# Peptides against a protein of PDB entry 5ZKO: the designs that were tried, part 27

Target 1, 44 residues: chain A of PDB entry 5ZKO
Amino acid sequence: SASNPRKFSEKIALQKQRQAEETAAFEEVMMDIGSTRLQAQKLR

## One batch from the design tools (peptide; aimed at target 1 Q15)

Design b2_p24_7_s4 (made by RFdiffusion4, then SolubleMPNN; its pose is not in this set)
Fold by OpenDDE base, seed 5:
Structure b2_p24_7_s4 (fold): chain B 44 residues (1-44), chain C 44 residues (1-44), chain A 24 residues (1-24)
Amino acid sequence: as target 1 above (44 residues)
Amino acid sequence: as target 1 above (44 residues)
Amino acid sequence: DEIAELEQRLKQQEEEERRRREEE
């Protein structure tokens, strides 16, 4: 059935979006840890 | 407190594990799509 | 406490990831 290719493309797009969201959240966590380290260095 | 660096490392490790799990789920979806395409080609 | 905020954020991500796995 010709409808399968569009459904596969949708699954791929949703999974890519999920991976991008997880990457962005990781980068945010790393930035916050970096900021905390910089603040701790300024207080010493 | 000396416990903070270890807790940050634990958070980074957990987030890296999550990213690896999301990557594995993506690869599984891609494999299933590839298998379905191969099966559809064999049936034509 | 920035550490507690980061723990809450990680917990929210785990809950969202779990929900997405349960929907598949």
Scores: peptide ipSAE 0.177, ipTM 0.652, DockQ to the pose 0.017
OpenDDE base, seeds 1, 2, 3, 4: peptide ipSAE 0.177, 0.175, 0.165, 0.176; ipTM 0.651, 0.650, 0.637, 0.650

Design b2_p24_8_s1 (made by RFdiffusion4, then SolubleMPNN; its pose is not in this set)
Fold by OpenDDE base, seed 5:
Parts: C-alpha cells; structure tokens; sequence
Structure b2_p24_8_s1 (fold): chain B 44 residues (1-44), chain C 44 residues (1-44), chain A 24 residues (1-24)
C-alpha cells in the first residue's frame, strides 16, 4: 500500500499539538498554585 | 482559605501522567510510520 | 526543545515542593 505522507504528516502534527496543549495545561496549573500561594501570603 | 497541598500535588501528578501518555502515543505513531515505510520499501 | 520542557517540569516540581513546605 502506498504510504500517504500527508496522512503521516497530519498524525505527527496532531500529536505535536497535543503535547503543546498538555504543556500549556501544566503551566496553567502551576500558575494557579503560584497565585494561590501569593494570596495566602497576603492574608497572613 | 488554606491551600490544600494534596490537591495541588494531585493536579501535578495528573498532568505528569497526561504528558507521559502523550509521549507514548507519539512513539506509537512513529512506530506505525516506520513499519509502513519498511513494508513499502520491501515491495519495491 | 524537549530538554527545555523537561527542565521546566523540574522547576515546577520544585516549586510545588516549596509550597508544601510553606504550608506546613
């Protein structure tokens, strides 16, 4: 079967996008933690 | 409000798990591409 | 870079550890 490079390229692109989204989600979690910490410190 | 470190730890753990799963998925995609390429070369 | 991303993850894990210590 002729490998369709376009389909492979699309699969790779989608996976790269998912990895970037997961990285962004992790950064958001850490930002939330940081903001919560800062607020807690201000309330002391 | 008392920051619950356990909740933060859990959030981080979940994100780390997701990142590992996405990495594994990427490796699977690359393996599929590699196998297809090898088969195509054998048919030439 | 995958290496830069790994370093960032490590820094974030250390920040979490410091947060746990401060709550204690």
Amino acid sequence: as target 1 above (44 residues)
Amino acid sequence: as target 1 above (44 residues)
Amino acid sequence: SAEEEAKKKEELSEELAKLKEQQA
Scores: peptide ipSAE 0.136, ipTM 0.648, DockQ to the pose 0.044
OpenDDE base, seeds 1, 2, 3, 4: peptide ipSAE 0.138, 0.093, 0.131, 0.123; ipTM 0.657, 0.585, 0.646, 0.637; seeds 1, 3 fail the geometry check

Design b2_p24_8_s2 (made by RFdiffusion4, then SolubleMPNN; its pose is not in this set)
Fold by OpenDDE base, seed 2:
Structure b2_p24_8_s2 (fold): chain B 44 residues (1-44), chain C 44 residues (1-44), chain A 24 residues (1-24)
Amino acid sequence: as target 1 above (44 residues)
Amino acid sequence: as target 1 above (44 residues)
Amino acid sequence: SEEEEKKKKEELSAELAKLEEQQA
């Protein structure tokens, strides 16, 4: 199944993709928090 | 509010935990592949 | 305006809540 690839190269590629997705999610959260904080500071 | 920074910190911590879990999963996959390759070499 | 400040604060709070939901 797509969740259980047989090829080692495919398993590695999928795991690298998951890591990249988690990194992207973190970066998005940090950017949004930063933007929101900046906006809140402008209101003070 | 003072609660928002705490919530953000918690969300960042959770995201960092996810990244660590994905790293651990990658390391496990690589170790399993390495072990399998070593076993295959011993059978040759 | 105090009303505009409240509105912006609510908007920021809602945006933060969405970000929190995405990480849950």
Scores: peptide ipSAE 0.174, ipTM 0.646, DockQ to the pose 0.018
OpenDDE base, seeds 1, 3, 4, 5: peptide ipSAE 0.172, 0.113, 0.140, 0.144; ipTM 0.627, 0.609, 0.658, 0.656; seed 5 fails the geometry check

Design b2_p24_8_s3 (made by RFdiffusion4, then SolubleMPNN; its pose is not in this set)
Fold by OpenDDE base, seed 3:
Structure b2_p24_8_s3 (fold): chain B 44 residues (1-44), chain C 44 residues (1-44), chain A 24 residues (1-24)
Amino acid sequence: as target 1 above (44 residues)
Amino acid sequence: as target 1 above (44 residues)
Amino acid sequence: KEEEEKKREKELEEELAQMKEEQA
């Protein structure tokens, strides 16, 4: 299918959004680990 | 919840897998665009 | 319209290249 450039740009934009969401989810996981480690250290 | 270190490592591994899958999906979209452009160029 | 779509596509490609560089 001759990909409508608009459809490609929409696909790219959607894929960028997904990558940003997965990056944010990774950062959230790392923050949770960091906070848990810090709390465990404060309780010692 | 005291995050079981095993659960943290599992969360990180899962998140890395998701990032790799989203990167692959992005590369596929870019290959489709590149192939379409190359085909359009060959038809001229 | 086609030129504007091509410009948006290029901007999108550049932003993704930057995001890949930030994740490395």
Scores: peptide ipSAE 0.188, ipTM 0.698, DockQ to the pose 0.057
OpenDDE base, seeds 1, 2, 4, 5: peptide ipSAE 0.141, 0.080, 0.140, 0.185; ipTM 0.647, 0.590, 0.639, 0.697

Design b2_p24_8_s4 (made by RFdiffusion4, then SolubleMPNN; its pose is not in this set)
Fold by OpenDDE base, seed 5:
Structure b2_p24_8_s4 (fold): chain B 44 residues (1-44), chain C 44 residues (1-44), chain A 24 residues (1-24)
Amino acid sequence: as target 1 above (44 residues)
Amino acid sequence: as target 1 above (44 residues)
Amino acid sequence: SAAAEAERRRQLEKELAELEEQAA
């Protein structure tokens, strides 16, 4: 079957969206870690 | 609510797994692109 | 690494653009 370049671009676009979501999730985790560290520091 | 560092490590590990899956998907698309390009060159 | 992943994506996009231009 012939490969359609436009269909490939759609797949890449979807993967870009997933990557952005994964990056956002990582940043959220890092913010939570930072908040926890700050809270612990205030209690010292 | 108290943040659990163990939960953070689990979230990071899960994200790393997702990144590996995304990489595999990119490699699959690259193979399809390569095949399509080769086919086009043969027709020229 | 994030940089390597970004580079792989850029290469894919470049190749896709070339193929799309040829198909037009």
Scores: peptide ipSAE 0.162, ipTM 0.685, DockQ to the pose 0.019
OpenDDE base, seeds 1, 2, 3, 4: peptide ipSAE 0.136, 0.142, 0.159, 0.162; ipTM 0.668, 0.674, 0.687, 0.687; seeds 1, 2, 3, 4 fail the geometry check

## One batch from the design tools (peptide; aimed at target 1 R18 V29)

Design b2_p25_1_s1 (made by RFdiffusion4, then SolubleMPNN; its pose is not in this set)
Fold by OpenDDE base, seed 2:
Structure b2_p25_1_s1 (fold): chain B 44 residues (1-44), chain C 44 residues (1-44), chain A 25 residues (1-25)
Amino acid sequence: as target 1 above (44 residues)
Amino acid sequence: as target 1 above (44 residues)
Amino acid sequence: DHLERLLKYLQELQKRKEEEAKALA
């Protein structure tokens, strides 16, 4: 269907949602890395 | 200048491209972290 | 070390993603 401002708004909203999900995934990974780092430090 | 659907579509397209590139880079780094974690576990 | 470099890279990547998302909004 033709480009519609309402569709653009919807796409922006979906992009924001995706960004939030990626941020959450990043934070989870950072927590895992933090734990790994702590373990590696204990091995020193 | 007034909001223009063409400008919005262009901005969304560029954002999608960058998002894909950043996701690929993120996944690559995650793979490296996974390898590092495995190495750390072997040192245990 | 390798782990520290990876952490720094991830942090910088995430920062850029957040800035780009704000620019889109």
Scores: peptide ipSAE 0.210, ipTM 0.610, DockQ to the pose 0.446
OpenDDE base, seeds 1, 3, 4, 5: peptide ipSAE 0.199, 0.177, 0.179, 0.168; ipTM 0.591, 0.580, 0.581, 0.570; seed 3 fails the geometry check

Design b2_p25_1_s2 (made by RFdiffusion4, then SolubleMPNN; failed a check: too like the target's own chain; its pose is not in this set)
Amino acid sequence: DWLDRLIELLLERKKRQEEEAAALA

Design b2_p25_1_s3 (made by RFdiffusion4, then SolubleMPNN; failed a check: too like the target's own chain; its pose is not in this set)
Amino acid sequence: DHLERLLALLRERQARQAEEAAAQA

Design b2_p25_1_s4 (made by RFdiffusion4, then SolubleMPNN; its pose is not in this set)
Fold by OpenDDE base, seed 4:
Structure b2_p25_1_s4 (fold): chain B 44 residues (1-44), chain C 44 residues (1-44), chain A 25 residues (1-25)
Amino acid sequence: as target 1 above (44 residues)
Amino acid sequence: as target 1 above (44 residues)
Amino acid sequence: DHLERLLALLERQRERQAEEQKALA
């Protein structure tokens, strides 16, 4: 059965959106780690 | 125009590769944080 | 706890990959 190309394109689009959301969450955590480290260094 | 199923399969493969690369980056960062915590504990 | 948050993000990513594999099968 010919898999509907539209369904694949929609799945790829949803996957890209979810990846972007996880990347943003990762960057937020990394920024928070960086700020905490910077504060700790300033207190030394 | 019938979108070429081969192009969709290639796009899915590339998306899976990108996800694997992001997973590896997350694991590396977690290892670095774990190592840093272990070093900080040894210095206490 | 930043490490706990990173672990949660990794787990969510792995779950998404598993769901995608299942959806393509």
Scores: peptide ipSAE 0.271, ipTM 0.646, DockQ to the pose 0.483
OpenDDE base, seeds 1, 2, 3, 5: peptide ipSAE 0.253, 0.243, 0.253, 0.261; ipTM 0.625, 0.615, 0.620, 0.641; seeds 1, 3 fail the geometry check

Design b2_p25_2_s1 (made by RFdiffusion4, then SolubleMPNN; its pose is not in this set)
Fold by OpenDDE base, seed 3:
Order: structure tokens, then C-alpha cells, then sequence
Structure b2_p25_2_s1 (fold): chain B 44 residues (1-44), chain C 44 residues (1-44), chain A 25 residues (1-25)
């Protein structure tokens, strides 16, 4: 069965969506870590 | 079944509404951030 | 806090970007 080009497109879209979500979650975590470090530095 | 053009139009309208709501929420957060930054600048 | 606002901003952007990617496919 022809890998339905539509199903392929949907799969690629879903992959891009997941990648975008992972990137944003990573940025959020990095910012939180940065803030935590800054707070810890202020307490020293 | 022909994706009822009416249902498609409704879906697009709903999508536009959601996008507008998200944009408004984003602008609110940006305004709060801007206010916080301005306050922080005044305290320096 | 500013951090909480930025976190919320990032979450909003994540969701927006995810939806845009889905719509573009």
C-alpha cells in the first residue's frame, strides 16, 4: 500500500511538533536552572 | 464523506479564535514582564 | 515572579509553535 503521502506528511508534522515542544521544554528548564543558580549565588 | 465545507469553515473559525486567545494571553504575559522589568530598572 | 511569567511565556510559545507545526503539515 502506497505509504499514504498524507500519512507521511502527518507523521512529519507530528515529529516537528514534538521537536518544538521538546525544545521549548528544554529552554524552560534551562531558564529555571539559571534562575536557581542566580538565587544560590545571591545567598552566598 | 466530503469533509463538509461548513464543518471545515467552522474548524477554521475555531482555530482563529483559539489563536486570538493565545495571542491575547501572550500579550498579557509580555506586558507583565515589561512591567516587572521596568520596576526592576527603577530599583537599580 | 519574573521567572514564573517567563515560564508561562515559554509554555504559551511551545503550544503555539506545536499547533503551527501541526497546521503546516
Amino acid sequence: as target 1 above (44 residues)
Amino acid sequence: as target 1 above (44 residues)
Amino acid sequence: SLLEHLERLLELQRRRLARQQEEAA
Scores: peptide ipSAE 0.206, ipTM 0.581, DockQ to the pose 0.419
OpenDDE base, seeds 1, 2, 4, 5: peptide ipSAE 0.202, 0.203, 0.199, 0.201; ipTM 0.572, 0.576, 0.570, 0.573

Design b2_p25_2_s2 (made by RFdiffusion4, then SolubleMPNN; its pose is not in this set)
Fold by OpenDDE base, seed 5:
Structure b2_p25_2_s2 (fold): chain B 44 residues (1-44), chain C 44 residues (1-44), chain A 25 residues (1-25)
Amino acid sequence: as target 1 above (44 residues)
Amino acid sequence: as target 1 above (44 residues)
Amino acid sequence: SALEHLDRLLELQARRLARRQEEAA
């Protein structure tokens, strides 16, 4: 069956959104780790 | 211009791979911190 | 401790990530 290009475009857009949200969450965790470590270093 | 379904399928596959790699990296960070916490608890 | 605080932060972020993934699915 011929796959619909519109359906593929929609799937790509949804996948890009998911990727961007996961990237943002990962970066937020890493920033929180960095901030906590910096704070711990200042208190030591 | 007609977008090539093969190119879309490849882009989706690459995006899924990137998503999986980022998820794995996040889980690894969490496991490393979990392991460090467990080690710290054993040494206390 | 810093580790206890970090553990709590990671838990909160993991939950946030799971919600974002569900919203994007």
Scores: peptide ipSAE 0.163, ipTM 0.561, DockQ to the pose 0.295
OpenDDE base, seeds 1, 2, 3, 4: peptide ipSAE 0.148, 0.154, 0.148, 0.139; ipTM 0.538, 0.542, 0.539, 0.513

Design b2_p25_2_s3 (made by RFdiffusion4, then SolubleMPNN; its pose is not in this set)
Fold by OpenDDE base, seed 1:
Structure b2_p25_2_s3 (fold): chain B 44 residues (1-44), chain C 44 residues (1-44), chain A 25 residues (1-25)
Amino acid sequence: as target 1 above (44 residues)
Amino acid sequence: as target 1 above (44 residues)
Amino acid sequence: SALEHLERLLELMKRRLERQKELQA
């Protein structure tokens, strides 16, 4: 069966979205850590 | 031009592999975060 | 500190993810 190129493109797009979400999650955690560190430094 | 289904399948497989590697890296970091936090708590 | 170690680890993994995205572009 001719694998529908459109279905492949959709799967690729979904995988790229998931990768972007994982990157955003890392950036959020790093920002939170940075903020917490800055707050801790101000309290010293 | 008939997009070669084989080339699409190969691209999808490669992207799935990369996504699995990214997910594994994310999980590793989250586990290490948990471990580091636990270690920091034990030192208090 | 444990916090600094965590920040470094996250940064390393972020860089890994970014490199993987660049290879897919």
Scores: peptide ipSAE 0.134, ipTM 0.514, DockQ to the pose 0.403
OpenDDE base, seeds 2, 3, 4, 5: peptide ipSAE 0.130, 0.074, 0.129, 0.111; ipTM 0.513, 0.433, 0.480, 0.475; seed 5 fails the geometry check

Design b2_p25_2_s4 (made by RFdiffusion4, then SolubleMPNN; its pose is not in this set)
Fold by OpenDDE base, seed 1:
Structure b2_p25_2_s4 (fold): chain B 44 residues (1-44), chain C 44 residues (1-44), chain A 25 residues (1-25)
Amino acid sequence: as target 1 above (44 residues)
Amino acid sequence: as target 1 above (44 residues)
Amino acid sequence: SALELLDRLLELLARRQAAAQEQAA
């Protein structure tokens, strides 16, 4: 069946939003890891 | 211009191949991180 | 803790991979 172009565009937009959210969460974790590593290095 | 259907199919095939390669690389990284986590858990 | 961070990382990476696979399908 002809996929409704609107539904397709909405699906793509949702996928992009989810990817952006996952990227932001990943960056937060990486910052926490970096901070923890730095703290551990200072204590050693 | 009318995209050559053959060129389009080749592009899709190449994209799928790249995704498969990225998936394989990801699985290797996940195994390494999982192993590291397990080791860290044992040391705690 | 380091273990908690690793768990969070693993979870996020798994979600990212799942999203990438969905985009390729």
Scores: peptide ipSAE 0.328, ipTM 0.686, DockQ to the pose 0.620
OpenDDE base, seeds 2, 3, 4, 5: peptide ipSAE 0.323, 0.326, 0.321, 0.325; ipTM 0.682, 0.684, 0.681, 0.681

Design b2_p25_3 (made by RFdiffusion4)
Pose (drawn by RFdiffusion4):
Structure b2_p25_3 (pose): chain A 43 residues (1-43), chain B 44 residues (1-44), chain P 25 residues (1-25)
Amino acid sequence: ASNPRKFSEKIALQKQRQAEETAAFEEVMMDIGSTRLQAQKLR
Amino acid sequence: as target 1 above (44 residues)
Amino acid sequence: VDELEEHLEELLEHLEELHEHLEEL
């Protein structure tokens, strides 16, 4: 499972992991400004 | 074909070079991250 | 606060560079 044999299974796994990370990456980058505004509130 | 070489040896060396650079910068931002968490005490 | 903000920006720039390199692969 973690290390498939078929090339098709390997490609599907790489695309799955890539989609998960991009979904999580685009969430962290999504609301950075909300954190950048917190500094202006603190200063 | 400069960033994309033909020989596999040149490709492997290129990936090894980039991995060393990416890791070197990563080991710097995560290194002095403690000094930033200490600055946070000044606020609270 | 400025030092915390600068360190957050460094983390974000480094995370973008790693993501761009992953897309090149």

Design b2_p25_3_s1 (made by RFdiffusion4, then SolubleMPNN; from b2_p25_3, 14 letters changed)
Fold by OpenDDE base, seed 3:
Structure b2_p25_3_s1 (fold): chain B 44 residues (1-44), chain C 44 residues (1-44), chain A 25 residues (1-25)
Amino acid sequence: as target 1 above (44 residues)
Amino acid sequence: as target 1 above (44 residues)
Amino acid sequence: VDAIEEALERLVELLKRLYEEKQRQ
């Protein structure tokens, strides 16, 4: 039957949301790495 | 002049504190590596 | 300090690979 454009748009929106959540988690870890690096430099 | 035992003990305490801080930072990074490795395995 | 720096470098490399894998999917 006809590809439901509404179902397609919902799938794309869900994919974009997951991508945004993954990006936010990555950025958080990169901030923690930056903080840890700064701490390590202060120990020198 | 006489090696001040108090100055020596303070220096040793400071060294032990720095070592503990370095160990804690290392453990944090190793935990993050472990988590990242687990995530990478789930993507396979 | 050197061990922490090495661990940080490994973590950054793993995160870069993870990011690249996600961009290809």
Scores: peptide ipSAE 0.098, ipTM 0.483, DockQ to the pose 0.124
OpenDDE base, seeds 1, 2, 4, 5: peptide ipSAE 0.098, 0.064, 0.094, 0.097; ipTM 0.469, 0.440, 0.468, 0.485

Design b2_p25_3_s2 (made by RFdiffusion4, then SolubleMPNN; from b2_p25_3, 13 letters changed)
Fold by OpenDDE base, seed 2:
Structure b2_p25_3_s2 (fold): chain B 44 residues (1-44), chain C 44 residues (1-44), chain A 25 residues (1-25)
Amino acid sequence: as target 1 above (44 residues)
Amino acid sequence: as target 1 above (44 residues)
Amino acid sequence: VDAIEEHLERLLALLRRLYEEKLRQ
């Protein structure tokens, strides 16, 4: 059966969304690390 | 009964429209290849 | 970072497969 290009496009779109979510989560973690570092510096 | 040429033409037009929509969705995904590649390279 | 990189690489592989499938149709 011919692979449906539409099904592939939908799968890729879902993965793009997941990538955006993972990127946002990474940025949040990096911000938290930055905040923690700043707090630690203030306590010195 | 003679297949109604008008009904056939409408069916073909609908099929062509669907194909155009599927092609547009494919092209949207494929335009992201260069951007995604650049992002992957920056993370290495 | 490593998890995001891996995800991006998987996405690129899927996009290539999509392209190849389109060319075969």
Scores: peptide ipSAE 0.119, ipTM 0.512, DockQ to the pose 0.146
OpenDDE base, seeds 1, 3, 4, 5: peptide ipSAE 0.094, 0.093, 0.080, 0.097; ipTM 0.498, 0.499, 0.459, 0.500; seed 1 fails the geometry check

Design b2_p25_3_s4 (made by RFdiffusion4, then SolubleMPNN; from b2_p25_3, 15 letters changed)
Fold by OpenDDE base, seed 1:
Structure b2_p25_3_s4 (fold): chain B 44 residues (1-44), chain C 44 residues (1-44), chain A 25 residues (1-25)
Amino acid sequence: as target 1 above (44 residues)
Amino acid sequence: as target 1 above (44 residues)
Amino acid sequence: VEAIEEALERLLALLQRLQAAKQEQ
């Protein structure tokens, strides 16, 4: 049976969306870490 | 020469302030670590 | 400062592990 191309494309799109959301959350936390690190350096 | 009590008190106050700021920054990082650990546990 | 640096390193390692776990899903 032909793998429904629409179902595959939708799954790939959902996977890409989740990956983008995870990347955005990671970037936010990395910015907070960067800010905290800069603050810690100023206290030395 | 009497160690200027004002100079000592000011140095102690500045040291206490720095220690408090370092503690606050540490607590912030520890909260982020705690949150990240909780998120990692939810993915298991 | 050293304790904060160590905490930051631990946080980074945890974030990297979280990212890897998400890539496996």
Scores: peptide ipSAE 0.098, ipTM 0.476, DockQ to the pose 0.118
OpenDDE base, seeds 2, 3, 4, 5: peptide ipSAE 0.074, 0.114, 0.096, 0.098; ipTM 0.440, 0.482, 0.472, 0.477; seed 3 fails the geometry check

Design b2_p25_4 (made by RFdiffusion4)
Pose (drawn by RFdiffusion4):
Structure b2_p25_4 (pose): chain A 43 residues (1-43), chain B 44 residues (1-44), chain P 25 residues (1-25)
Amino acid sequence: ASNPRKFSEKIALQKQRQAEETAAFEEVMMDIGSTRLQAQKLR
Amino acid sequence: as target 1 above (44 residues)
Amino acid sequence: LEEYVTTLEERNTTLREQLTTLLET
């Protein structure tokens, strides 16, 4: 499972992991401005 | 073909070079991250 | 195998782009 044999299974796993990370990466970058505004509130 | 070499040896050395650079910068931002968490005590 | 190697090259490019964006931020 973690290390498939078929190349089709390997490609599917790489594309799955990539989609998960991009979904999580585009969430962290999505609301950075909300954190950047917190500094103006603090200063 | 400069960033994309033909020989596999050149390709492997290129990936090894980039991995060393990416790890070197990563080991810097995560290193002095403690000094930033100490600055946070000044606010509270 | 060639499709898998292309998928790995695309994956490595994405990872490098995301890491450079995180370091610049």

Design b2_p25_4_s1 (made by RFdiffusion4, then SolubleMPNN; from b2_p25_4, 20 letters changed; failed a check: too like the target's own chain)
Amino acid sequence: SSELALQKARQAQERAAQRRALLEA

Design b2_p25_4_s2 (made by RFdiffusion4, then SolubleMPNN; from b2_p25_4, 19 letters changed; failed a check: too like the target's own chain)
Amino acid sequence: SSELALQKAEQQQARAAQLRALLAA

Design b2_p25_4_s3 (made by RFdiffusion4, then SolubleMPNN; from b2_p25_4, 20 letters changed; failed a check: too like the target's own chain)
Amino acid sequence: SSELALQKARQQQEREAQFRALLEA

Design b2_p25_4_s4 (made by RFdiffusion4, then SolubleMPNN; from b2_p25_4, 18 letters changed)
Fold by OpenDDE base, seed 1:
Structure b2_p25_4_s4 (fold): chain B 44 residues (1-44), chain C 44 residues (1-44), chain A 25 residues (1-25)
Amino acid sequence: as target 1 above (44 residues)
Amino acid sequence: as target 1 above (44 residues)
Amino acid sequence: SSELALAKAEQAQERAAQLRRLLEL
């Protein structure tokens, strides 16, 4: 089928969005761990 | 709720897996673009 | 924080839109 460059661009853009969302979710997990550790230290 | 370090490690591992899968999917898209371009050049 | 995750996801949408615009030029 004819190479539709727009379809490729849309796929790349969608993948970049997904990667950034996954990164955001990872940063949230790391922040939760960090916050939990900090709270545990304050309560000691 | 009690910080379950096992749950944190599981979340981190899952996030790393998801990031790797998203990277692989992106590489596939880029390979498809590259292959399409190469084919178009050979047919000229 | 869900707020940070949401803000980053919104930023991702903006980046994706910019990338689409660049590749469609």
Scores: peptide ipSAE 0.210, ipTM 0.632, DockQ to the pose 0.064
OpenDDE base, seeds 2, 3, 4, 5: peptide ipSAE 0.204, 0.172, 0.206, 0.193; ipTM 0.619, 0.603, 0.625, 0.605; seed 5 fails the geometry check

Design b2_p25_5 (made by RFdiffusion4)
Pose (drawn by RFdiffusion4):
Structure b2_p25_5 (pose): chain A 43 residues (1-43), chain B 44 residues (1-44), chain P 25 residues (1-25)
Amino acid sequence: ASNPRKFSEKIALQKQRQAEETAAFEEVMMDIGSTRLQAQKLR
Amino acid sequence: as target 1 above (44 residues)
Amino acid sequence: EVLEELEALHSRNNELREELIALYE
C-alpha cells in the first residue's frame, strides 16, 4: 500500500499526495493577509 | 540542457546539490524559531 | 521567511513528483 508495485499505483499515490499538499498549501497561503492584518492591529 | 543535464551522474549530483541548499535554508528558519516565540511573551 | 521557504519547498516537491511520474510513464 505505502510502497506499491505497479507503476500505475505509484503514479496514483504521488498524484494523491500532491493534491493533498497543494490543497493544504493553498489554504495556508489563502488567508495570510488575515494574519498580516493582526500585526497592524497590535502595533 | 543546463538545468536539465543528460548524464544521470550529472542529474544525481544536481539533485544532491539542490537538496543540500534547500535543507540548509530550512535548518535556518526553523532553528531560531524559539527566539521568535520568546518575543511573543512581550505582547501578552 | 517561513512562508517563502514553505512555498519554495512545495514548488520543488511538485516538480520532483512530475519528474518521478514521467519516469514511471

Design b2_p25_5_s1 (made by RFdiffusion4, then SolubleMPNN; from b2_p25_5, 15 letters changed)
Fold by OpenDDE base, seed 2:
Structure b2_p25_5_s1 (fold): chain B 44 residues (1-44), chain C 44 residues (1-44), chain A 25 residues (1-25)
Amino acid sequence: as target 1 above (44 residues)
Amino acid sequence: as target 1 above (44 residues)
Amino acid sequence: RLLELLRRLHERRQEEIAAEIAELE
C-alpha cells in the first residue's frame, strides 16, 4: 500500500521517542555511576 | 534513487548482527556483576 | 539498582533495533 505520509510521520515520531528514551536511560546510568550512592550500592 | 532491495537486505543483516552483539555484551556485563556480587557475599 | 538500570537500557536499545528491522522488512 502507498506509504501514507501520516504513517511516515508517526514512524518518525516513534523513532524520536525511542531515541529520547535510550538517551534518558543512558544518562540515568551515568549519573548513578558518578554518584557516591552507587559506590555504596554498586552490587544492587 | 529507488530503494535497492540489496541495500535493505544488507542493512537488515547489519542490524540483526548489532542486536546479537549488543545482547552478548549486555549478558557479559550482567554475568561479571553477578559474579562480583557472589564473590562479595562469600567474603562476608 | 545498577543491574536494573542496565536492564532497562538494554531493553530500550533492543526495541529500537527491532523497530528499524520491522520497518525495512
Scores: peptide ipSAE 0.382, ipTM 0.711, DockQ to the pose 0.563
OpenDDE base, seeds 1, 3, 4, 5: peptide ipSAE 0.380, 0.379, 0.378, 0.372; ipTM 0.703, 0.702, 0.702, 0.710; seed 3 fails the geometry check

Design b2_p25_5_s2 (made by RFdiffusion4, then SolubleMPNN; from b2_p25_5, 15 letters changed)
Fold by OpenDDE base, seed 5:
Structure b2_p25_5_s2 (fold): chain B 44 residues (1-44), chain C 44 residues (1-44), chain A 25 residues (1-25)
Amino acid sequence: as target 1 above (44 residues)
Amino acid sequence: as target 1 above (44 residues)
Amino acid sequence: RLLELLKRLHERRLEEAAAEIAELE
């Protein structure tokens, strides 16, 4: 079983890390969508 | 205050529901993007 | 590439949801 952080500070740190990873993934997706839209616009 | 097992079970149930709803929404988006790509390929 | 990026985003969200459940169990 994966060891969960016991201390509040450790739990908050882990949560912040996960949130940062989600945000980075979201931004990467949005960048790819933006690039695709820009390419489609250039072809019109 | 002592952790209430009923409150934890309720929170787990709500979290599982949220996870299922998010998964369904994601699958819909993936299908829409996939179908759009397939249609664009058929038109070429 | 877009579908792959969306897949990775979803996988991270699922991992976080699973970790939140595991914290309550």
Scores: peptide ipSAE 0.307, ipTM 0.667, DockQ to the pose 0.624
OpenDDE base, seeds 1, 2, 3, 4: peptide ipSAE 0.292, 0.268, 0.305, 0.294; ipTM 0.652, 0.637, 0.663, 0.652; seeds 3, 4 fail the geometry check

Design b2_p25_5_s3 (made by RFdiffusion4, then SolubleMPNN; from b2_p25_5, 13 letters changed; failed a check: too like the target's own chain)
Amino acid sequence: KLLELLERLHKRRQEEIAEEIAELE

